# Peptides against a protein of PDB entry 3QIS, part 5

Target 1, 334 residues: chain A of PDB entry 3QIS
Amino acid sequence: PSLELSRREFVFENVKFRQLQKEKFQISNNGQVPCHFSFIPKLNDSQYCKPWLRAEPFEGYLEPNETVDISLDVYVSKDSVTILNSGEDKIEDILVLHLDRGKDYFLTISGNYLPSCFGTSLEALCRMKRPIREVPVTKLIDLEEDSFLEKEKSLLQMVPLDEGASERPLQVPKEIWLLVDHLFKYACHQEDLFQTPGMQEELQQIIDCLDTSIPETIPGSNHSVAEALLIFLEALPEPVICYELYQRCLDSAYDPRICRQVISQLPRCHRNVFRYLMAFLRELLKFSEYNSVNANMIATLFTSLLLRPPPNLMARQTPSDRQRAIQFLLGFLL

## One batch from the design tools (peptide; aimed at target 1 N272)

Design b1_p9_1_s2 (made by RFdiffusion4, then SolubleMPNN; from b1_p9_1, 3 letters changed)
Fold by OpenDDE base, seed 4:
Structure b1_p9_1_s2 (fold): chain B 334 residues (1-334), chain A 9 residues (1-9)
Amino acid sequence: as target 1 above (334 residues)
Amino acid sequence: SELLEATLE
């Protein structure tokens, strides 16, 4: 069996968070026998492609002289955004198109990723006074490394932050401030806030706006701005409540005094973001007659975002653990 | 903003 491929090299330029790109190619059975094709993992890989890439179809049969279109879809989700922002991963892959009883055909995937404030750490974002797209990639790497080291130092209570020579970090990321301040000003009376989905085009505009500018006003509907906040919180590599405090939050969930003590142990940026979000959400709840928002709904929604189980515990989260996590947040909303 | 000030003071 043999295949002819219309293309073997694919370039995905300016890949962005949540923006689907598609490239297509044709495979043709130029042989005299039916053939089965499949994308197969490389020797050391568990998957035929990286998490941000998909082939459709990834397998199939071709009769003699049959042609099929294959779509290569690049989509950076919350699961891939952080590793692409850090440069740990890149828009590069090699796909192996295997032909049963035939040859392997190699496809080269390349391109560039445009970094996003979505999927960037709170620590790094607090150091970014300019939009992330204005920050050199080399400096982004340094900021992530420094942020990790400072988080560890802050947890170890070892070195007072030398307040001297470096520009003081922001109290909260400007992106969080922009989103929350917009919602606070314009969305407190919005019916079904956080219940109605945003528009996908508006979400992309909001993301691009936050990545490239410091706007006076965020574009889009209140629903889109609200969903953008949820997406931002979901995409954080470390949740607003750090993974190391997760169990303590559950254990304290029914003692509001202990809950406040646990929050006081957060790194400064995480603690500030948490307090800011809780203050906003308490303000939003004052307008419950207008927005149909209640504390249980908000606590349920934000718990999954703010108080995520550590990756090693994710598969073991019980309904009881989830209820404790909700109860923990309720103690800050009421 | 008033909200941010009220949370961080």
Scores: peptide ipSAE 0.207, ipTM 0.885, DockQ to the pose 0.586
OpenDDE base, seeds 1, 2, 3, 5: peptide ipSAE 0.175, 0.191, 0.176, 0.178; ipTM 0.875, 0.881, 0.876, 0.876

Design b1_p9_1_s3 (made by RFdiffusion4, then SolubleMPNN; from b1_p9_1, 4 letters changed)
Fold by OpenDDE base, seed 1:
Structure b1_p9_1_s3 (fold): chain B 334 residues (1-334), chain A 9 residues (1-9)
Amino acid sequence: as target 1 above (334 residues)
Amino acid sequence: DSLLQAMLE
């Protein structure tokens, strides 16, 4: 069996968080026998491609002289955004198109990723006074490393950082401030806030706006700005309530005093973001007659974002754990 | 007043 490929090199320029890109190519059976093709894992890989890449179809049969179009889809989700932001991963892959009883055909995937404030740590964002697209990639790496070291020092209760001549970090990320301040100013009376989905185009505009500028106003509908806040919180590499405190939050869920003590143990940026969000959500709840928002809905929605199970628990919650997590958050909304 | 200002007071 033999295949002819219309293209073997693919370049995905300016890949962004949540922006789908597609490249297509044709494969043709130029042999005299039917053939089965499939994308196969490389040696030591479990998958035929990186998590941000997909081939469609990834397998199939071709009769002699038959041609099929294959789509290569690049999509950076919350699961890939952090490692791409840090430069730990890149828009580079090699696909192996295997022909049963035939040859392997190698496809080269390349491109560039544009960093996002989505999927960047709260610690790094608190040190980032400019839009992320204005920050050199080398400095993003340094900011993440420094942010990790500062988180560890904070958790270890090590000596307060010498207030040396380094610019003081922001109390909360400017991106969270921009989203929440917009919602506070313009969305408190918005009917079905956090219940109506945003527009995908507006969400992309909001993400691009936060990545590239410090706007006076966030573009898009209140629903899109609200959903962008949810996406931001979901994409955080470390949730607003750090994984280290997850179990303690569940254990304290019915004691509001212990809950406040647990939150006091968060790293400074995480604690500030948590308090900021809770203050906003309590304000939003005063307008429940207009926005149809209630404490149970908000607690249910935000608990999954703010209080995630640590990876070692397979990101799974029992129904009891979920109820405790909701109860923990309710103690800050009421 | 920004919500952040109201939290800093």
Scores: peptide ipSAE 0.026, ipTM 0.733, DockQ to the pose 0.379
OpenDDE base, seeds 2, 3, 4, 5: peptide ipSAE 0.025, 0.025, 0.026, 0.026; ipTM 0.734, 0.730, 0.735, 0.737

Design b1_p9_1_s4 (made by RFdiffusion4, then SolubleMPNN; from b1_p9_1, 5 letters changed)
Fold by OpenDDE base, seed 2:
Structure b1_p9_1_s4 (fold): chain B 334 residues (1-334), chain A 9 residues (1-9)
Amino acid sequence: as target 1 above (334 residues)
Amino acid sequence: DSLLQATLE
């Protein structure tokens, strides 16, 4: 069996969070026998490609002189955004197109990723006074490392924040401030807020806007801005309530005094973001006659975003644990 | 007043 490939090198320029890119190529059976093709893992890999890449179709049969189009789809989800922002991963891969009883054909995937404030830590974002696209990648790495060290110091209660020569961190990320301040100003009377989905094009514009600028106004509908806030919270590598406090939140869920003590133990930026979000959500609840928002809906929605189980416990979350997590947030909304 | 000022002051 033999294949002819129309292309073997693929470049994905300016890959962004949640922006699908597609490159197509053709494979043709130039042999005299039917052949089966498949993308196969390299030696030591479990998958034929990185998590942000997909081939469609990834396998198939070709009759003699048959041709098929293969799409290479690049999509950075919440699962890949953090490692691409840090430069731990890159838009680089090698695909192995295997022909049964034939040859292997190698495809080279390359490109560049444009960092996003989505999937970046709250600590790092509090140190970024400029849009993330204005920050050199080398400085992003340093900011993430410094942010990790400051988180650890704050959790250990050991060292006062050295008010030294480093610029004072923001109280909350500018990105989350922009989203929440916009919603507070323009969306309090929005019917079905957080219940109606945003538009995908508007979501991309909002993400690009936050990554590249400090706007006076966020583009798009109130629904798109509201969904962008949810996407931002979901994409956080560490949730607003740090994983280390998850169990304590569940254990305290029915004692409002203990709940407040648990929140007081969050790292400064996480604690500030939590309080800011809770204040915003309490304000939205005053307009329930207009926006159809109620405390149970909001608590249910935001619990999955703000109070995520640690990765090791995710598979073990009980309905009781979920109800406790909701009850924990309700104590800040009522 | 921004919601931020009202909550973090």
Scores: peptide ipSAE 0.022, ipTM 0.712, DockQ to the pose 0.443
OpenDDE base, seeds 1, 3, 4, 5: peptide ipSAE 0.020, 0.022, 0.021, 0.020; ipTM 0.702, 0.709, 0.713, 0.707

Design b1_p9_2 (made by RFdiffusion4)
Pose (drawn by RFdiffusion4):
Structure b1_p9_2 (pose): chain A 293 residues (1-134, 168-310, 319-334), chain P 9 residues (1-9)
Amino acid sequence: PSLELSRREFVFENVKFRQLQKEKFQISNNGQVPCHFSFIPKLNDSQYCKPWLRAEPFEGYLEPNETVDISLDVYVSKDSVTILNSGEDKIEDILVLHLDRGKDYFLTISGNYLPSCFGTSLEALCRMKRPIRERPLQVPKEIWLLVDHLFKYACHQEDLFQTPGMQEELQQIIDCLDTSIPETIPGSNHSVAEALLIFLEALPEPVICYELYQRCLDSAYDPRICRQVISQLPRCHRNVFRYLMAFLRELLKFSEYNSVNANMIATLFTSLLLRPPPSDRQRAIQFLLGFLL
Amino acid sequence: SHFDDWIAE
C-alpha cells in the first residue's frame, strides 16, 4: 500500500467570498498491491477539513498502479465568510490522506483571504465610510448603493426578484462594493437584485436580531406590538428594516410591470430579514405583511 | 428622493 503524489503543498491566493478555486493533484498507487485512500479528520475533529475546503474525490480505490486526480476545492460561502472576514480563521489547513492499513500523507493548505463587505455586520459597515478593501451611516453604504441602483433602473423590471442574476456579475458587484463607491453598480437588474438578497442572507446578524425573533412571531398579529418590537432593534438594524420595507412598498406600486406582489415579497424576504438562530413560518410572513400593507 | 436621506450620518 503506497501512493505517489504529484504535490503535497497547495496555495489558494486571494480567496474571495463566493469565488471558487481549485487546486488539482494526481495520486498514483506506486505499490505492488491495491490500496484504499481517504481523507480523515485530524485527531479529535468531526471533518477532515474546514467548511470552505473540500476534496473531490475524498476517497477511492486504486489498483497498482492506476492514477486519480484529486481536486482540492476552496469555496467561501455564507457559512465561513464572517470568520474569514474577521480573521478568526485563516486560509490554512492540513489534509490527512490516509491509506487503509498504511501511511498517512500530509497535505498543507495555505493562502490568503480578501475580506468582503458581504458577511460583515450592519453595525461595523455603518461605522466604515470607505470601502472595506479600497457619526455612523444611517444604513451601510453598500445596501444603499444596491437599493439606489434598483430604485433608479429596476422599478419597471419584469420579474424583479424572480429571475436569477449572472454568477459572473454577482461577483463583479461584490468586488465592486468591496473596493469602491461607484457611480453605477455593474450588471443587470436581476444581478443587482440577487446581490441584495445575498447581502441580507450573508449578514452575520439578520436585519431583525436573533433575540427579537421569537417576540416578533408572538406579536405577529398586533400591528401596534409588531412596530414596538422593531423599536427594540439597534439603530442600524431598525433603519435597515424600515428602509427595506419602504423600498418594497415602493416596488409594489409598479407590480403591473415588475410582477412584485405581496405574496412573493412575503415568502422571499421573511426568511432573509427574520432568521432563527412550521406554522411559525405563517406568523413570520404575517409579521412582515403587517409592514408591507 | 426620500431614499437618499438614508445615506446620511

Design b1_p9_2_s1 (made by RFdiffusion4, then SolubleMPNN; from b1_p9_2, 4 letters changed)
Fold by OpenDDE base, seed 2:
Structure b1_p9_2_s1 (fold): chain B 334 residues (1-334), chain A 9 residues (1-9)
Amino acid sequence: as target 1 above (334 residues)
Amino acid sequence: SWFDLYSAE
């Protein structure tokens, strides 16, 4: 069996969070026998490609002189955004197109990723006074490392933040402030807020806006801005309530005093964001006659975002655990 | 702004 490939080198320029890119190529059976093709893992890999890449179709049959189009789809989800933001992963891969009883064909994937405030830690974002796209990638790495060390120090109740020559961190990320301030100004009377989905095009514009600027106004509908806040919270590498406190939140769910004590033990940025969001959500609830927002809906929606089970417990979450998590959040909304 | 209101509480 033999194939001819129209292209073997693919470059994905300016890859962004949630923005699909596609490159297409053709494979033709230039042999005299039918062939089966498949993308196969390399010797040390479990998958034929990285999580942000997909081939469609990834396998198939070709008769002699038959041609098929293959799409290479690059899509950075919440599952890949953090490792790409840190530079731990890159837009580089090698695909192995295998022919049964035939030759391997290597495809080179390359490109560049543009960092996003989505999937960046709250700690790092509190240190970023400028849009993330204005921050050198080297400085982003340093900010994440410093953020990790500062989080650990804060959890240990140890050293006061040395008021060294580092600029004082923001109390909350500017991106959270921009989203919440917009919603507070324009969305308090919006019918079905957080119940109606945003537009995908508007969501991309909002993400690009937050990554590149400090706007006076966020583009798009109130529904798109509201969904962008949800996407932001979902994409956080660590949820607003740190994984270390998850079980304590569940255990305290019916004791408002203990709930407040648990929140007081969060790292400063996480604690500030939590309180800021709860204050905003309580304000939205005052307009329930206009926006149809109620405490149970909000608690149910935001609990999954703010109080995520640690990855090792995610598969074991009981309906009781979910109800306790909702009850924990309700104690801050009522 | 919302932040100004929250910072005043």
Scores: peptide ipSAE 0.030, ipTM 0.675, DockQ to the pose 0.286
OpenDDE base, seeds 1, 3, 4, 5: peptide ipSAE 0.016, 0.029, 0.029, 0.030; ipTM 0.547, 0.668, 0.668, 0.671

Design b1_p9_2_s2 (made by RFdiffusion4, then SolubleMPNN; from b1_p9_2, 5 letters changed)
Fold by OpenDDE base, seed 3:
Structure b1_p9_2_s2 (fold): chain B 334 residues (1-334), chain A 9 residues (1-9)
Amino acid sequence: as target 1 above (334 residues)
Amino acid sequence: SWFDAYSGE
């Protein structure tokens, strides 16, 4: 069996969070026998490609002189955004197109990723006074390392914040502030807020706006701005309520005093973001006659975002655990 | 504003 490939090198320039890119190529059976092709894992890999890449079709049969188009799709989801933001992963891969009883054909994937405030830690974002696209990649790495060290120091209750010449971190990320302040100003009377989906084009504009600028006004509908906040919270590498406190939140769910004590143990930025969001949501609930938003709906929606089970417990989450998680959040909304 | 309480500026 033999294949001819129209292209073997693919470049994905300016890859962004949630923005699909596609490159296509053709494979042709230039042999005299039918052949089966498949993308196969490399020796040490479990998958034929990185999580942000896919081939469609990834396998198939070709008759002699048959040609098929293969799409290489690059899409950075919440599952890949953090490792790409940190530079731990890159838009680089090698695909192995295997021909049954034939040769391997190597495809080179390359490109560049543009960092996003989506999928960046709260700690790092609190240190970013400028849009993430203005921050040098070297400084992003330093900010992430410093963010980890401060989280550890905060947990250890040890070192007073050295009053030294380092710029004080923001109390909350500017991106969260921009989203919430917009919603507070313009969306409190918006019917079906957090119930109506945003427009995908507007969501992309909002993401790009937050990554590149500090706008006076966020573009798009109130529904798109509301959904952008949900996407932001979902994409956080560490949820607003840190994984370490998840079980304690469930255990305290019916004691509002203990719930507040648990929240007080969050890292400073996480605690501030939590309090800020709860204050906003309580304000939004005052307009329930206009926006159709109620505490149960909000608690249900935001619990999945703010109080995520640790990855090791995700498969074990019971309906009772979900109810306790919702009840925990309700104690801050009522 | 909401920002004044949470900006740290």
Scores: peptide ipSAE 0.019, ipTM 0.642, DockQ to the pose 0.616
OpenDDE base, seeds 1, 2, 4, 5: peptide ipSAE 0.014, 0.013, 0.018, 0.017; ipTM 0.569, 0.556, 0.632, 0.629; seed 1 fails the geometry check

Design b1_p9_2_s3 (made by RFdiffusion4, then SolubleMPNN; from b1_p9_2, 5 letters changed)
Fold by OpenDDE base, seed 4:
Structure b1_p9_2_s3 (fold): chain B 334 residues (1-334), chain A 9 residues (1-9)
Amino acid sequence: as target 1 above (334 residues)
Amino acid sequence: SWFDSYSEE
């Protein structure tokens, strides 16, 4: 069997969080026999491509002289955004298009990723007084490494924050402040807030706005701004309630005093963001007659975002664990 | 701002 490929090199310029890009190419059976093609994993890989890449179709049959279009889709989800923001991963891959009883064809994927405040740590964002797109990539790496080390030091209670470093971190990320301040000002009376989905185009505009500027106002509908806050919280590499405190939150869920003590042990930025969000959500609940928002809905929604199980426990989360997690959050909303 | 009122708690 033999194939002809119309293209073997693909460049994805300016890849952004949640922005789908597509490149297409043709494969043609220039042989005299039917062939089965498939994208196959490289040696030591479990998947034929990186998590942000997809081929469609990834396998198929071609009759002699048949041609099929293959789409290469690049999409950075919450599952890939953090490793791309840190520069741990890049928009580079090699795809192996295999022919059954034939040869391999190599496709080169390249490009560049544009960092997002979505999928960046709370610690790093608290150090960013400017939009993330104004921060040199080298400095992003340093900020993530320093943020990891500061989190570890804070958990170990070892080092007083050296108050003498000239640039005090923000109390909360400016991106969270912008989203929440907008919602507080304009969305408290918004019917079905956090229940109505935003518009995908407006969500992209909001993300690009937060990545590139410090606006006076967030663009888009209140629903899109509300969903952008949810997406932001979901995309955090470390949830607002750190994984190390997850079990303690569940264990304390029915004691509001112990719940507050657990929250007091969060890293400063995480604790500030948590309290900031809870204050906003309590304010939003005062307008329940207008916005149709209730404490159970909010607790259910935000618990999955704020109090995530550690990755090793995610597959084992019981309905009881979820109910405890909801109850933990309810103790801050009521 | 809402943040200014929050910084006092």
Scores: peptide ipSAE 0.023, ipTM 0.627, DockQ to the pose 0.276
OpenDDE base, seeds 1, 2, 3, 5: peptide ipSAE 0.014, 0.022, 0.012, 0.014; ipTM 0.557, 0.623, 0.548, 0.533

Design b1_p9_2_s4 (made by RFdiffusion4, then SolubleMPNN; from b1_p9_2, 5 letters changed)
Fold by OpenDDE base, seed 2:
Structure b1_p9_2_s4 (fold): chain B 334 residues (1-334), chain A 9 residues (1-9)
Amino acid sequence: as target 1 above (334 residues)
Amino acid sequence: SWFDLYSQE
């Protein structure tokens, strides 16, 4: 068996969160026998590619002189965004196109990733006074390390960081502030807010806007801005309610006093974001006659984002656990 | 702004 490949080197420039890129190439059976091709894992890998990459088709048959187009799709989801933001992972891979009883063909994937405020920790974002794309990658790494150390210190000791006024963290990430301030100004009377999906093009514009600027006005519909807030909360590496407090939130769900005590134990940035979001959502509920938003809908929606089960417990979440989680959040909305 | 309202609570 033998294949001819139209291309073996692929460069994905300026890869962004939730933006699909595609590169295509052709494979041709230049042999005299039918062949089966497949992308195979390298010796130490479980998958043929990194989570942000796929080949379509990833396997197939070619008759002699047959040609097939293969698409290499690069897509950074919420599951890959954090490790790409930190530079722990990169837009680099080697694909092994295996020919059954034949040769291996190596494809080189390269490129660059553009960091996003989506998938960045609340701690790091509270230190970022400028858009993330203005922050040098080296400084992003330092901010993540410092954010981890502050989270640990905040859990151990309520020491006020006596940092100079210029170095003080923001009370909440500017990105959350921008989204919520926009929704408060323009979306309180929006019918079906958080119930109608946004437009994908508008969501991309909002993400790019928040990554590159501090806008006076966020582009897109109120629905797109609302969905962008949900996507932001979903993409957080650590949810607004830290995983360490998840079980305590469930256990306290019917005691409003204990619920408030649990929230008081969050790291400063997480606690501020939680209170800020709850204040916004309570304000939004005053306009229920206009926006069709009710406390049960909001609690159900935001609970899955704010109070996520730890990854090890996610597969074991009971309907009772979900109801307790909703009840916990309802105690802050009512 | 929303932040100004929240910072007054």
Scores: peptide ipSAE 0.028, ipTM 0.670, DockQ to the pose 0.270
OpenDDE base, seeds 1, 3, 4, 5: peptide ipSAE 0.013, 0.027, 0.025, 0.028; ipTM 0.524, 0.666, 0.666, 0.670; seed 5 fails the geometry check

Design b1_p9_3 (made by RFdiffusion4)
Pose (drawn by RFdiffusion4):
Structure b1_p9_3 (pose): chain A 293 residues (1-134, 168-310, 319-334), chain P 9 residues (1-9)
Amino acid sequence: PSLELSRREFVFENVKFRQLQKEKFQISNNGQVPCHFSFIPKLNDSQYCKPWLRAEPFEGYLEPNETVDISLDVYVSKDSVTILNSGEDKIEDILVLHLDRGKDYFLTISGNYLPSCFGTSLEALCRMKRPIRERPLQVPKEIWLLVDHLFKYACHQEDLFQTPGMQEELQQIIDCLDTSIPETIPGSNHSVAEALLIFLEALPEPVICYELYQRCLDSAYDPRICRQVISQLPRCHRNVFRYLMAFLRELLKFSEYNSVNANMIATLFTSLLLRPPPSDRQRAIQFLLGFLL
Amino acid sequence: SPLLPLLEP
């Protein structure tokens, strides 16, 4: 049971939020007998690697002496973007490739991460007047820029918030917001609209903070009480919530053109603005509908 | 405001 590896060290340079990278290598069974390989957790872990990293394939069977290409894939999603933004984690790791009844092969993962305004808290963004990778703001300039673009160009956009944008343009928009305060956000209206949804989803703390979440559901049927729960939010969260509710009410005025109705808004934005740490789903859409109407 | 100013008056 022996393996030959084309390389054991891999570098993921300039890793960005939601931008896929692949570092590929070849495994060859140079032994005399067939072997089984698999990636294993390091002593006392649950997984063989961190969430932003994946092996494809992560296990297999090799006769003497067939070869197999292994793809080491890096993808920073909403699950890891905040800790990598914060430096609480780095683009580094060790993969242990394990021969069943044999040697262990140690693969070193290194590289660097570029922080994004996406996955950054509303509070910190309101305190930063310049792009992240170039008195606080009422709302983060990044969300203002996205909403400003949609307000200007997308009020009459057919199927706004119902058609997915382009992956390439989403990344361009994110990099644009990380590095600049542009005159115009690049990309189609559908891409800008989706980037807004991704922005809300990627927030480490939702627009409606986690501890107020349950109170919102309980209060879902009293508009006086719902508004008061909103008053308990920190200034920046309260402002973003009010700002978005006003923006969505503005879009509802053009529903005959943009197909944006209360039903779609409620089911789309409720889960983004009001996240927990069933029928609660109903009180939640009721909560949000109380503001839209 | 559908387009909220970034700064208070």

Design b1_p9_3_s1 (made by RFdiffusion4, then SolubleMPNN; from b1_p9_3, 4 letters changed)
Fold by OpenDDE base, seed 4:
Structure b1_p9_3_s1 (fold): chain B 334 residues (1-334), chain A 9 residues (1-9)
Amino acid sequence: as target 1 above (334 residues)
Amino acid sequence: PALMPLEEP
């Protein structure tokens, strides 16, 4: 069996968070026998491609002289955004198109990723006074490494941040401030806030706006701005409540005094973001007659975002653990 | 509650 491929090299330029790109190619059975094709894992890989890449179809049969179109879809989700922002991963892959009883055909995937404030750590974002797209990639790497080291130092209580350095970190990321300030100003009376989905086009505009500028006003509907805040919180590599405190939050969930003590143990940026979000959400709840928002809904929604189980425990989260996590947040909303 | 102003530098 043999295949002819119309293309073997694919370049995905300017890949952005949540923006689907598609490249297509044709495979043709130029042989005299039916062919089964499949994309197969490389040696030591569990998957035929990286998490941000998909082939459709990834397998199939071709009769003699049959041609099929294969789509290569590049989509950076929350699951890939952080590793692409850090440069741990890149828009590079090799696909192996296997032909049963035939040859392997190699496809080269290349391109560039454009960093996003979505999927960037709170620590790094607090150091970014400018939009992430204005920050040199080299400086992004340094800021992430420094952010890890400062998180570790802050947990170890070792060094007071030298308040004398001309480069004081922001109290909260500008992106969170912009989203929350917009919602506070314009969305407190919005019916079904956080219950109605945003528009995908508006979400893309909001993401690109936050990545490239410091706007006076965020574009899009209140629903899109609200969903953008949820997406932002979901995409954080470390949740607003650090993984190290997860169990303590569950254990304290019915004691509001202990809950406040647990939050006081958060790194400065995380603690500020948590308090800022809770202050906003308590204000939003005063308008419940207008916005249909209640404390149980908000606590349920934000718990999954703010108080995520550590990756090693995620598969073991019980309904009781989820209820404790909700109860923990309720103590800050009421 | 005053939103914490971004301290512009």
Scores: peptide ipSAE 0.026, ipTM 0.705, DockQ to the pose 0.410
OpenDDE base, seeds 1, 2, 3, 5: peptide ipSAE 0.024, 0.026, 0.025, 0.024; ipTM 0.699, 0.713, 0.700, 0.702

